# Ledger of designs, part 273: peptides against a protein of PDB entry 6DSZ

Target 1, 361 residues: chain A of PDB entry 6DSZ
Amino acid sequence: NYVVTAQKPTAVNGCVTGHFTSAEDLNLLIAKNTRLEIYVVTAEGLRPVKEVGMYGKIAVMELFRPKGESKDLLFILTAKYNACILEYKQSGESIDIITRAHGNVQDRIGRPSETGIIGIIDPECRMIGLRLYDGLFKVIPLDRDNKELKAFNIRLEELHVIDVKFLYGCQAPTICFVYQDPQGRHVKTYEVSLREKEFNKGPWKQENVEAEASMVIAVPEPFGGAIIIGQESITYHNGDKYLAIAPPIIKQSTIVCHNRVDPNGSRYLLGDMEGRLFMLLLEKEEQMDGTVTLKDLRVELLGETSIAECLTYLDNGVVFVGSRLGDSQLVKLNVDSNEQGSYVVAMETFTNLGPIVDMCV

## One batch from the design tools (peptide; made by RFdiffusion4, then SolubleMPNN)

Design b2_p25_4_s2 (from b2_p25_4, 14 letters changed)
Fold by OpenDDE base, seed 5:
Structure b2_p25_4_s2 (fold): chain B 361 residues (1-361), chain A 25 residues (1-25)
Amino acid sequence: as target 1 above (361 residues)
Amino acid sequence: SLKEKRKEEKEKEELKKKLEELLEK
């Protein structure tokens, strides 16, 4: 009897950074299929704290901090539509992951979207939004005392949503999304009414964006608005200001992931399908009235890494590169380039053993 | 093709009907 010790999954399919174990600890959370790994980020590297088995493949993993919480909570959605909100609790040496709330958000009716599961959280923690099926937007209201995650659906007229995010600084929860119709790709916004369970007209729209527009990044205040990433262009819109750049360097390979570096949304990491790592910079202009406006967008090539499925900035120029196709990495961003013009140095590499082919013998 | 367009239109109409049935419950 060869006990084939089932090798733990090594391919990374999600990563997030925040304060999950305490208000003071910086954590890296890594999703590897059904496994959640929790680390504390230290000056010496990643310290493992706990591993958690999930009831299915992790499809969404997001940290959020409701009002009155001292530390971040974790939202997880599985590929089988099991949703939970998790809390870390330590009592001496005893470490527990507590389920604050749970539910199944599967619908009996709906076409699963080709772009997969999208899960987003309102920056003010009013709701969770889910794009699971074409023509539906699912809303989970966030209530502190509710142990049961209840959801409702709102109809989306736009059947082919590519990506969606909640915007910052909105009086009502507001989504921004890229969608495709027979005329091309477009960006639209909707306000979400929890009371009426409907969409209201959002603050802005942009028709006829780049044909390959694939990602929405919500930008924090003071800028607000969104960044739209395509194959050839990067655009910004906030209702009042529009900016577009078409740097030739991004045309070579499709950008597939992003992560915000600065809390104020001044810098973002971008990763492409060739493992190139970029910095997107939002240049500020201070107006005479003390208002801050976006002056320009700039993209800089930092270097090469493993092909990122996900990116997360930790601290002090350290980035975790979560890879599904290759080895995951901790990399250091340097101020000065090496002899090859790279600002990226690999600090640690985590071997990816590939998909466990369940050879049913 | 004209056949593919008609298929896509029919699939959209069927999806629309299913979505309406889901939202009315």
Scores: peptide ipSAE 0.038, ipTM 0.579, DockQ to the pose 0.000
Fold by OpenDDE base, seed 4:
Structure b2_p25_4_s2 (fold): chain B 361 residues (1-361), chain A 25 residues (1-25)
Amino acid sequence: as target 1 above (361 residues)
Amino acid sequence: SLKEKRKEEKEKEELKKKLEELLEK
């Protein structure tokens, strides 16, 4: 019996930062196929806390903090449509990852979307949204005592959704999404009614965005609204203000991932298919009435990293670059550039041994 | 080159204007 010690997966397919182990700890959570790795971010680097085997490949991994929780909870959706909400529990030296809620969210009918599984959480923790199938938006209401994840579908008229996010600062849960039709790509918003289980008209829309618009970033207050990232352009819209930039530097390679640096949405990391790392900056203008408006958008090339599947800003200019195709990295952002004009310095490199072929026996 | 930068800035302005015009419709 050759016990082929299955090599641990090394390719990263998701990462998230938050306060999962405690309210005070900063954690990095890394999804590597079926494995979840939990780290504490320290001044000395990443301290491993726990590894967890999941039932299936992790497709969605998001931290969220419902009202009254002292620390973040973890939502996971697998590629087999198993959903769970996980909590970290420590009792002395005993560490356990408890399942607070679970469910299977697979539909018997529906075409799996070509752009894959999208999972999003309302910033006010009212619901989870899932784009699993074309023409459907699945909603999981978030109730405090819900041990069983119940879901319902809302029909989307827009069959080809590219990306979707929940917006911040909305009275009702509001999604913003990029979709494609025969006329091109467009941005639309919908309010999600939990009561009526339907979409209401959202606050704004933008028809005929860039043909290759691929990502939506929800911007927190005070700016609100969303950033739409394309191949050639980056646009901002919040219903009242529209701003577009077309920095030539982003045209060279497609931006494939992003991560918010500042809690107020002033800065975002962007990664492209060549491993270039950018900073997107939202320049603010304070109005006489105390309102904050977006003045301008700026993109700066920071340097090169491994090709990011996911990015997450940790703290103190440290960024985790999760790579599927290359080595994952812990990198430092410097204020001053090196002689090559790079602001990025690799601190640690995590060797990617390649894809684990899940031999489905 | 300075000529390429000017071309890129012009393309940026044209794209911005086109996108703004699409929102006003």
Scores: peptide ipSAE 0.000, ipTM 0.239, DockQ to the pose 0.000
Fold by OpenDDE base, seed 3:
Structure b2_p25_4_s2 (fold): chain B 361 residues (1-361), chain A 25 residues (1-25)
Amino acid sequence: as target 1 above (361 residues)
Amino acid sequence: SLKEKRKEEKEKEELKKKLEELLEK
């Protein structure tokens, strides 16, 4: 009996950091195709806690904390449109991953979007938003008692959405998205009415953004608003303030992933297609009325890593670089540069034995 | 080409119709 030890997937296609196992534990969750790996971040490194097999390739993986939850819950959407909300439960030595809610969110009618599946969670945990199909925005209301993830669709007039996020600090759930039309790429906002199951006019829009604008970052309060990342430019908009930078260094390679470092949205990691790691900094200006506004945006080159599919800041300047094409890494960000001008030091490398191409048979 | 544009427009119209049928259910 040749036990063909099925080679575990090593290519990373998603990673998130939060408090999933407990309120106190810092966790790293890594998606490797159909496999979810759960780690506790310790001073000694990553401690493996559990591995979970999913019923399909993980397409979306997001941690969120509803009001009154002591720890984060995990939303997962698979490439086959199976959605679930997972909870970690430990009873002594027994570790269980509990499905709190599940559902299939596939529509019989719709064109799958070319930019793939996008899943986002409202910062106030009112809903999950899904861009699965062109011209539709799917909403999953978050209800604590609902074991079945029910969804409804809202029509998006904008058929070619590039990226979408929920904004922070909005009375109603508000999405901000980059879309393309025959005139170029634009940014728009919509409020989402759960009651009426429709979009209302959002607080702002920005027409004719950079032609290669590809990512939206929702910025927490006190800044609010969004960052739009392009090939040549990074822009900030919050309805009242607009600011754009065009640092020549980002033009050399396309930024493909980002992660927020500071809870207040003062810093973000950016990774490009060449494995360059950047820090995006939001400089504060305190107004006489005590309001905080964005003074400036700055980009700093930190160093080089594996080509990131995903980035997540852990703690104490440690970053997990999830790579699909190369080896994943734990890296340390230093205050001082080395002799080569790099602020990045590799701490640990996780060998990637190759992308498991899910041959959809 | 003009033929490709017409094909794309037709595909967009067919998609819009399907989306409307989905939202009415």
Scores: peptide ipSAE 0.039, ipTM 0.608, DockQ to the pose 0.000
Fold by OpenDDE base, seed 2:
Structure b2_p25_4_s2 (fold): chain B 361 residues (1-361), chain A 25 residues (1-25)
Amino acid sequence: as target 1 above (361 residues)
Amino acid sequence: SLKEKRKEEKEKEELKKKLEELLEK
C-alpha cells in the first residue's frame, strides 16, 4: 500500500491581493485547484498564514469590502457552482475562516459557456455578477445579513460573451462586456436593475471592435470607462472618449492576464502567453474645468517571467506571477533596466510540479 | 516601528514615481 502522499497542488489558477486578514495587512491569496493559500506580504517576502481546502476547484476568487466592513471579504465560486463568502477571524493563535454566506448557483437549464465561469463584483458591493451559461447573467444581491446566497438570472440577448466587468462610478450597477455575433466582436453596457431584475440600456456601446478582443478592464475614477484588450489593439472607451492603440509588440503574443497597479487605474500589468510582462500606462490630461481625461495609452515591455495565469501587484514594485504552466514567481520591478534591457528581477521562484495526475492504479 | 513604516511608504512612493517617470520617458 503505497500511501501516495497527495502532493499539494502547485499550479496556480488564480490570485488576488487585498486586506483579508486585517485592515492593515496586505494579503496575497493564491488558488491552487482546491486549495486556497493565504499569505501576508512582508518586507521579507510572503509569510504563510493559513491554507484552506475548498470543496471543489476554485473558479472565481475575488476580494471585496462591503460598506461597514473593516477588512475585505472573500467571494469564492467553485467549478461545481458552490458559492461562498468567507471572512478571516483570528482570536489569539486561533485562525478561523468563517463562512458568512453560501449557496449553490447551478442552474438545471442553460449551456455552460465555452469561455468558462466569469465572476465579477460591483465596485460598490451592490451585487455579484456571474456569467455561467450562455444567454444568462446571474446576479447575487449582496446583503449584510444574508447567510444564504440567493441568485436570480437575467437574460442576455448576447449569447457569446467573451469577458464582462462592472464599471466604476455608475449610479446603478453597470456591466461592460465583449461579445461575439456573426458580424464580429462588440462592446456593450447594461445597467442592472436589482428591483426589476432586468437589464436597462447602459451608457455606451462600441460596435465592431477588434475581432480578437478578449478582455475588459474596468477603469476607476477619475478616468472611468473600460479598456478593451485584443490581439493587436488596446482600446479605451468611457462613453465620451474613445482611444485606440496598436503597439506592434503586443501582436507577437496574446495578452492573457492583467492587474491594476495604481488605485486610480493609471497603470496596469499585462502578461502574455510567452511570459512577457508589460506595463500599460494611462496618460492623464487635466482639462480647464478640472476634469481628468485620458490623453493617451502607452505600453512598455518590462521583461520576461513565467507564463502568467494571473498577476498581482503587491507593493514596492513587487509582483506575484501566478503560473499554471510554469513556476510561479515573486519578481521585482526596477526603475533601471539591466544590461539586457529588462526591468524584471526574479526574487523567489515557486516550483510547479505540474498537474497532479491522479494515477489511479 | 511607525517611523520605519513611514520610511518604507515614502520609499514605495518614490519608487512608484520613478517607475512612472521611467515609463513616461
Scores: peptide ipSAE 0.022, ipTM 0.376, DockQ to the pose 0.000

Design b2_p25_4_s3 (from b2_p25_4, 13 letters changed)
Fold by OpenDDE base, seed 1:
Structure b2_p25_4_s3 (fold): chain B 361 residues (1-361), chain A 25 residues (1-25)
Amino acid sequence: as target 1 above (361 residues)
Amino acid sequence: SLLEERRRKEEEKRKEEELKKLLEE
């Protein structure tokens, strides 16, 4: 009887930071295929709290805080289209992960998108948006009392969506997306009407962005708008202001992940396919009326890490680098560079043993 | 001690502000 100890997955395919265990705790949540790992960020490092097995590969993992909640809830979507909203509950030493809501959001019709599953949450927690199939945008309304995640589809005329986010500071839930058509790549916005189950015209669009524009970052207030990341350029647009930079340093390797550092959207971490870690900085200009506008964008090379599948800023310059291809890392960002010009110091490395081939022997 | 933890948090916050300034320069 060979007890094949099923080796736990080590490759990271998602990570998120928030306040999941309590309002006061800072948590790191790590998705490793079908496994969710929950840590508390402490001064001594990462303290493991709980591991959760999911009914399928985690495709989307997002923290969100509905109005009236003291701590974050977790939305998970699996590659098999099982959706759930999870809550952490602790009663003394007893820890439980409660499913507040669940559902299957698979459609019988539609072409699965080649760019994979995209899941996004409205910043005001009005809805979840899902791009699962070409030409469809799925909406899950968020209702506190609803235990069953029900979704509806809105037809999307743009068949080839590259990335999509909800914007901040919008009266109605508003998506911003990069799409491709025969003329190139473009950015468009739509308002989502829950009542009419349709798209309305969004506040702005930008036609003919960079041909390799691949990511949308929604920027919080006071800036608002979005950042579009390409192969050669980074652009900002909010409907009133447009700004583009083309720093030569980003042209060397494709940026593949990002994470917001500051709540006000002043800084973002960027990771590329070579494991280079960048800081994107939004410089502010205060207008005479007290409004804050974007003055400039800047990119700084911080150093080199494992190739990031996902990045998340924790606290005090500590960053978790979730890697699928290499070892995941906990790294420290320093104010001063080392002799090699790097601001990055590895604090901890988590060995990636590669893909677990479930050999059903 | 609670005082050492507060001092550490204040120092960490100061370092984060310094890092912010350095990256803004």
Scores: peptide ipSAE 0.005, ipTM 0.383, DockQ to the pose 0.000
Fold by OpenDDE base, seed 2:
Structure b2_p25_4_s3 (fold): chain B 361 residues (1-361), chain A 25 residues (1-25)
Amino acid sequence: as target 1 above (361 residues)
Amino acid sequence: SLLEERRRKEEEKRKEEELKKLLEE
């Protein structure tokens, strides 16, 4: 009886950075199927702190800080629709992951969306939004005293949502989403009323975006609005300003992940299906009234990495490249390019052993 | 040392700011 010790999963399916272990620690959290790995980002690299087994494949993993919390909380949704909010607690050498709230958010009726589970958190921590099923948007109100995650559904008229985010700087929680209809792909916004449990008209819409528009990035203030990433174009819209670029370099491979570098949303990392790493830059223009507007968008090729499933900018030009198909990497962005014109240097590589074949022996 | 680590972080931050400028220019 060879007890094949089930090898730990190595393929990364999600990563996030924040202050989970303490207010001062910079953490990297990595989802590997049912496993959550928690690291502290140090000058020497990634220091492992805790590994947590989850009761299912992690489908959503987001850090958020409700008002009055000293450190970030972790929202997890599993592929089986188990939701939880986790807190890290350390007491001496004892490390505990506390479940603050939990619930199952599965519906008895609904068509699971072909684009998979989308989970988003309002930047002001008013609610969690979930796109689980076609024609439904699930809302989990965030309340400090709520140990049981209660959710309700709002009907979406748009059946084929491609991606959705909460916008920044909105009086009410506002979603921005790309959807497809028979006429093409479009961008729309809705305000979410917690009181009435319905959508109100959002601040703006953009009909007939690029046919392959696939990603929404919510841009923080002062810019606000959203970036829409397609196969051939990158567009910005905030209700007042629209700007589009079509850099030929992005047409070669589909952009599949992004991560914000600057807190003000001036820079984003982009990863494509060929493992190319880009920087998206938002150029600012300061108006005479002190308002900041977007002047231009630029895309710069930084170099090549493993094919990213997720990207996380850590600090000091260090980026974690979470890969499902290849080895995950810790890479350094350099000021000077190498002889090949690459700004990317691999610092550490984490071997991906591929899918755990459950050999039922 | 903590001082060397701080110096390294400051130098890395400076390099990041220089990279930012290079990409913004």
Scores: peptide ipSAE 0.000, ipTM 0.375, DockQ to the pose 0.000; fails the geometry check
Fold by OpenDDE base, seed 5:
Structure b2_p25_4_s3 (fold): chain B 361 residues (1-361), chain A 25 residues (1-25)
Amino acid sequence: as target 1 above (361 residues)
Amino acid sequence: SLLEERRRKEEEKRKEEELKKLLEE
């Protein structure tokens, strides 16, 4: 019996940055199929802290900080609809990952959505939202004392949701989503009532967006609202302000991932299917009353990386490029371009050995 | 040393701020 030591998965399917190990530590968390890798970001690079085996492929991985928590908690959803909230706990040299809450959120009835599992967390940590099935939005209320993740469904009239996010700065939890109907793609908002377990009319909608609109980015205050990424255009809407750009450079390849750089939502990294890395910039205008409004949107090409499945900004211009198809990378964003006009320098490369062909011999 | 690491982080942060300015110009 040759115990073929099954090689660990190397393809990255998710990454997130936050303060999971402590309030002071900057962490990078990487999802590699059924494996969660936890790193501390140091001046010397990524220091491994813990590897956690999950009971299934990680489909959603999000950090969040409920009121009164000193550090971030981790929400994980697997492809088999096992949900958990994890906490890091260290006592001396002993490191434990504590399950605060868990549950299975699978429905017996429903068509799994073609665009896969979407999991989102309300910025005020009131709920988790899940788009698992067509025509349903699942809500997990966040309660500190609840060890069992209970969920309920709200009916969505819009059957073909492309992407969904919670908005910032909303009195009630509010989702913004791109959906498709026979007339094209549209953006809509709904308020989520936990009490009534229903949707209320959201603050705004935008009918007839770009036909290939594929991603929603929720923008934090002071701007608020959302960015909609398409094949040919990038649009912003917050109910009062609308702005659209169509930079020719993004037409060459589809944008597939994004990550917020600045806490105020002034900059976002964008990655396309060719491994091009862009910066999306939100230019502010300060009004005489002290209000901040969006003046303009700009896209700048930074350089090329591995094809990103996920991007996360760490600190000091360092970006983790999580790749499923190629090698993952740590890259540095430089102030000055090289001779080729690139602002991107690879610092470290993590070899992707490809899909483990489970040859059952 | 901790001082060298701090100095490096401060220099990297300065470069990040300069990159931000460059992209805002």
Scores: peptide ipSAE 0.012, ipTM 0.411, DockQ to the pose 0.000; fails the geometry check
Fold by OpenDDE base, seed 4:
Structure b2_p25_4_s3 (fold): chain B 361 residues (1-361), chain A 25 residues (1-25)
Amino acid sequence: as target 1 above (361 residues)
Amino acid sequence: SLLEERRRKEEEKRKEEELKKLLEE
C-alpha cells in the first residue's frame, strides 16, 4: 500500500489578513488550492495554528466582521460553487473551525465568466456578491442566524464584467464594476436592493475608461469611491471627483493584484506580472469644513518580489507575497532604500514545488 | 522576553510610521 503522501500544495492562490482566531490576534490566511492555512502573525514571524482541508479548490476567500461579532468570519467559495462561512473557535487547546453557514450557489443555467469567479462582501456586511456567470450577479444576504446560505440572482445587462467591488459609505449596498462592450471598457455603479431583488441606478458611471482597465479597488471613507487600474493609467472616481494618472513605470508590466495598507485607504500595494511591488498613495486634502478629499495619486516603485498572485500587508512594514508561479515571500518594507534603490527586503521565502494538478481520475 | 517583543513592536511601529511619512512626503 503505497500511501502516496499527496504533497501539500505550495502554490498560493489567495491570501487575506485579519482577526480570525481572536479579536486581538493578527492572522494570515493562505489558500493553497484545496488547503487553507491559518497563521498568527507574531514578532518572530508566522506561527502556524491550523490547516484545513476544503472540499474543493478555494476560489474566493474573504474575511468580514458582521456587527456584533468580536472577530472576523471567513467566507469561502470553492470552484465547485460550495459556499461557507467559517468561524474559528478555540476551547483550551482544542481548535475547531465551525461552519456557521453553508450552501451551494451553482446555477443550472449560465455561462461561466471568462474572468472566473469573483466574490465580494459589502463593507457593512449586508450581503455577499458573486459574479459567477455572464449576465448574472448573485447575492447572498447575510443573516446571523441563518445556517443555510440562500442566494438569488440579479440580471446584469453588462455581460462582460471584468472586475467588481462593493463601495464604502453607501446607504444601500452599491457595486462598482468594470465591464466591456463593443464600444470599449466602462465603469458603472448599481445599488443592490435586497427587498426588490434588483439593481437601482448607482451614484455614478464613467464611460470609455482605458481599454485595458482590469481592476476595481473600493476606497473606504473619508475618500470613498473607487480606483480603476489599467495597463497605462490609474484613475480615481467617487461621483464628485475624478483624477487620473499615467505613470510610465506601470506601462512596463500589467498590475495584477493589490492590497490596502491603511484602513483609511491612503496607501495600496500593487503587484505586477514581473514581480515589481509598488505603493499607490492617495494624497489627502483637508477642506475648511473638515472634509477630506483626494488631492493627488502617486505611484512609487518599492522593489521586486516573486510574482504575486495576492498581496497582503501584515504589520510593521511586513508584507506577505503569495505567489502561484514562484516562491511566496515575507518581505519587509524599509524606509530607506538599499544601494540598488529597493525598499524591499526578503525576510522569508516559501518554496513553491509547483501546481498540484488535481488529476481527476 | 515580553519586553524585547514590545521593544521590537515599538521599533517596528516607529519604522512603519517613518515609512508612512516618507510616502506621504
Scores: peptide ipSAE 0.000, ipTM 0.356, DockQ to the pose 0.000

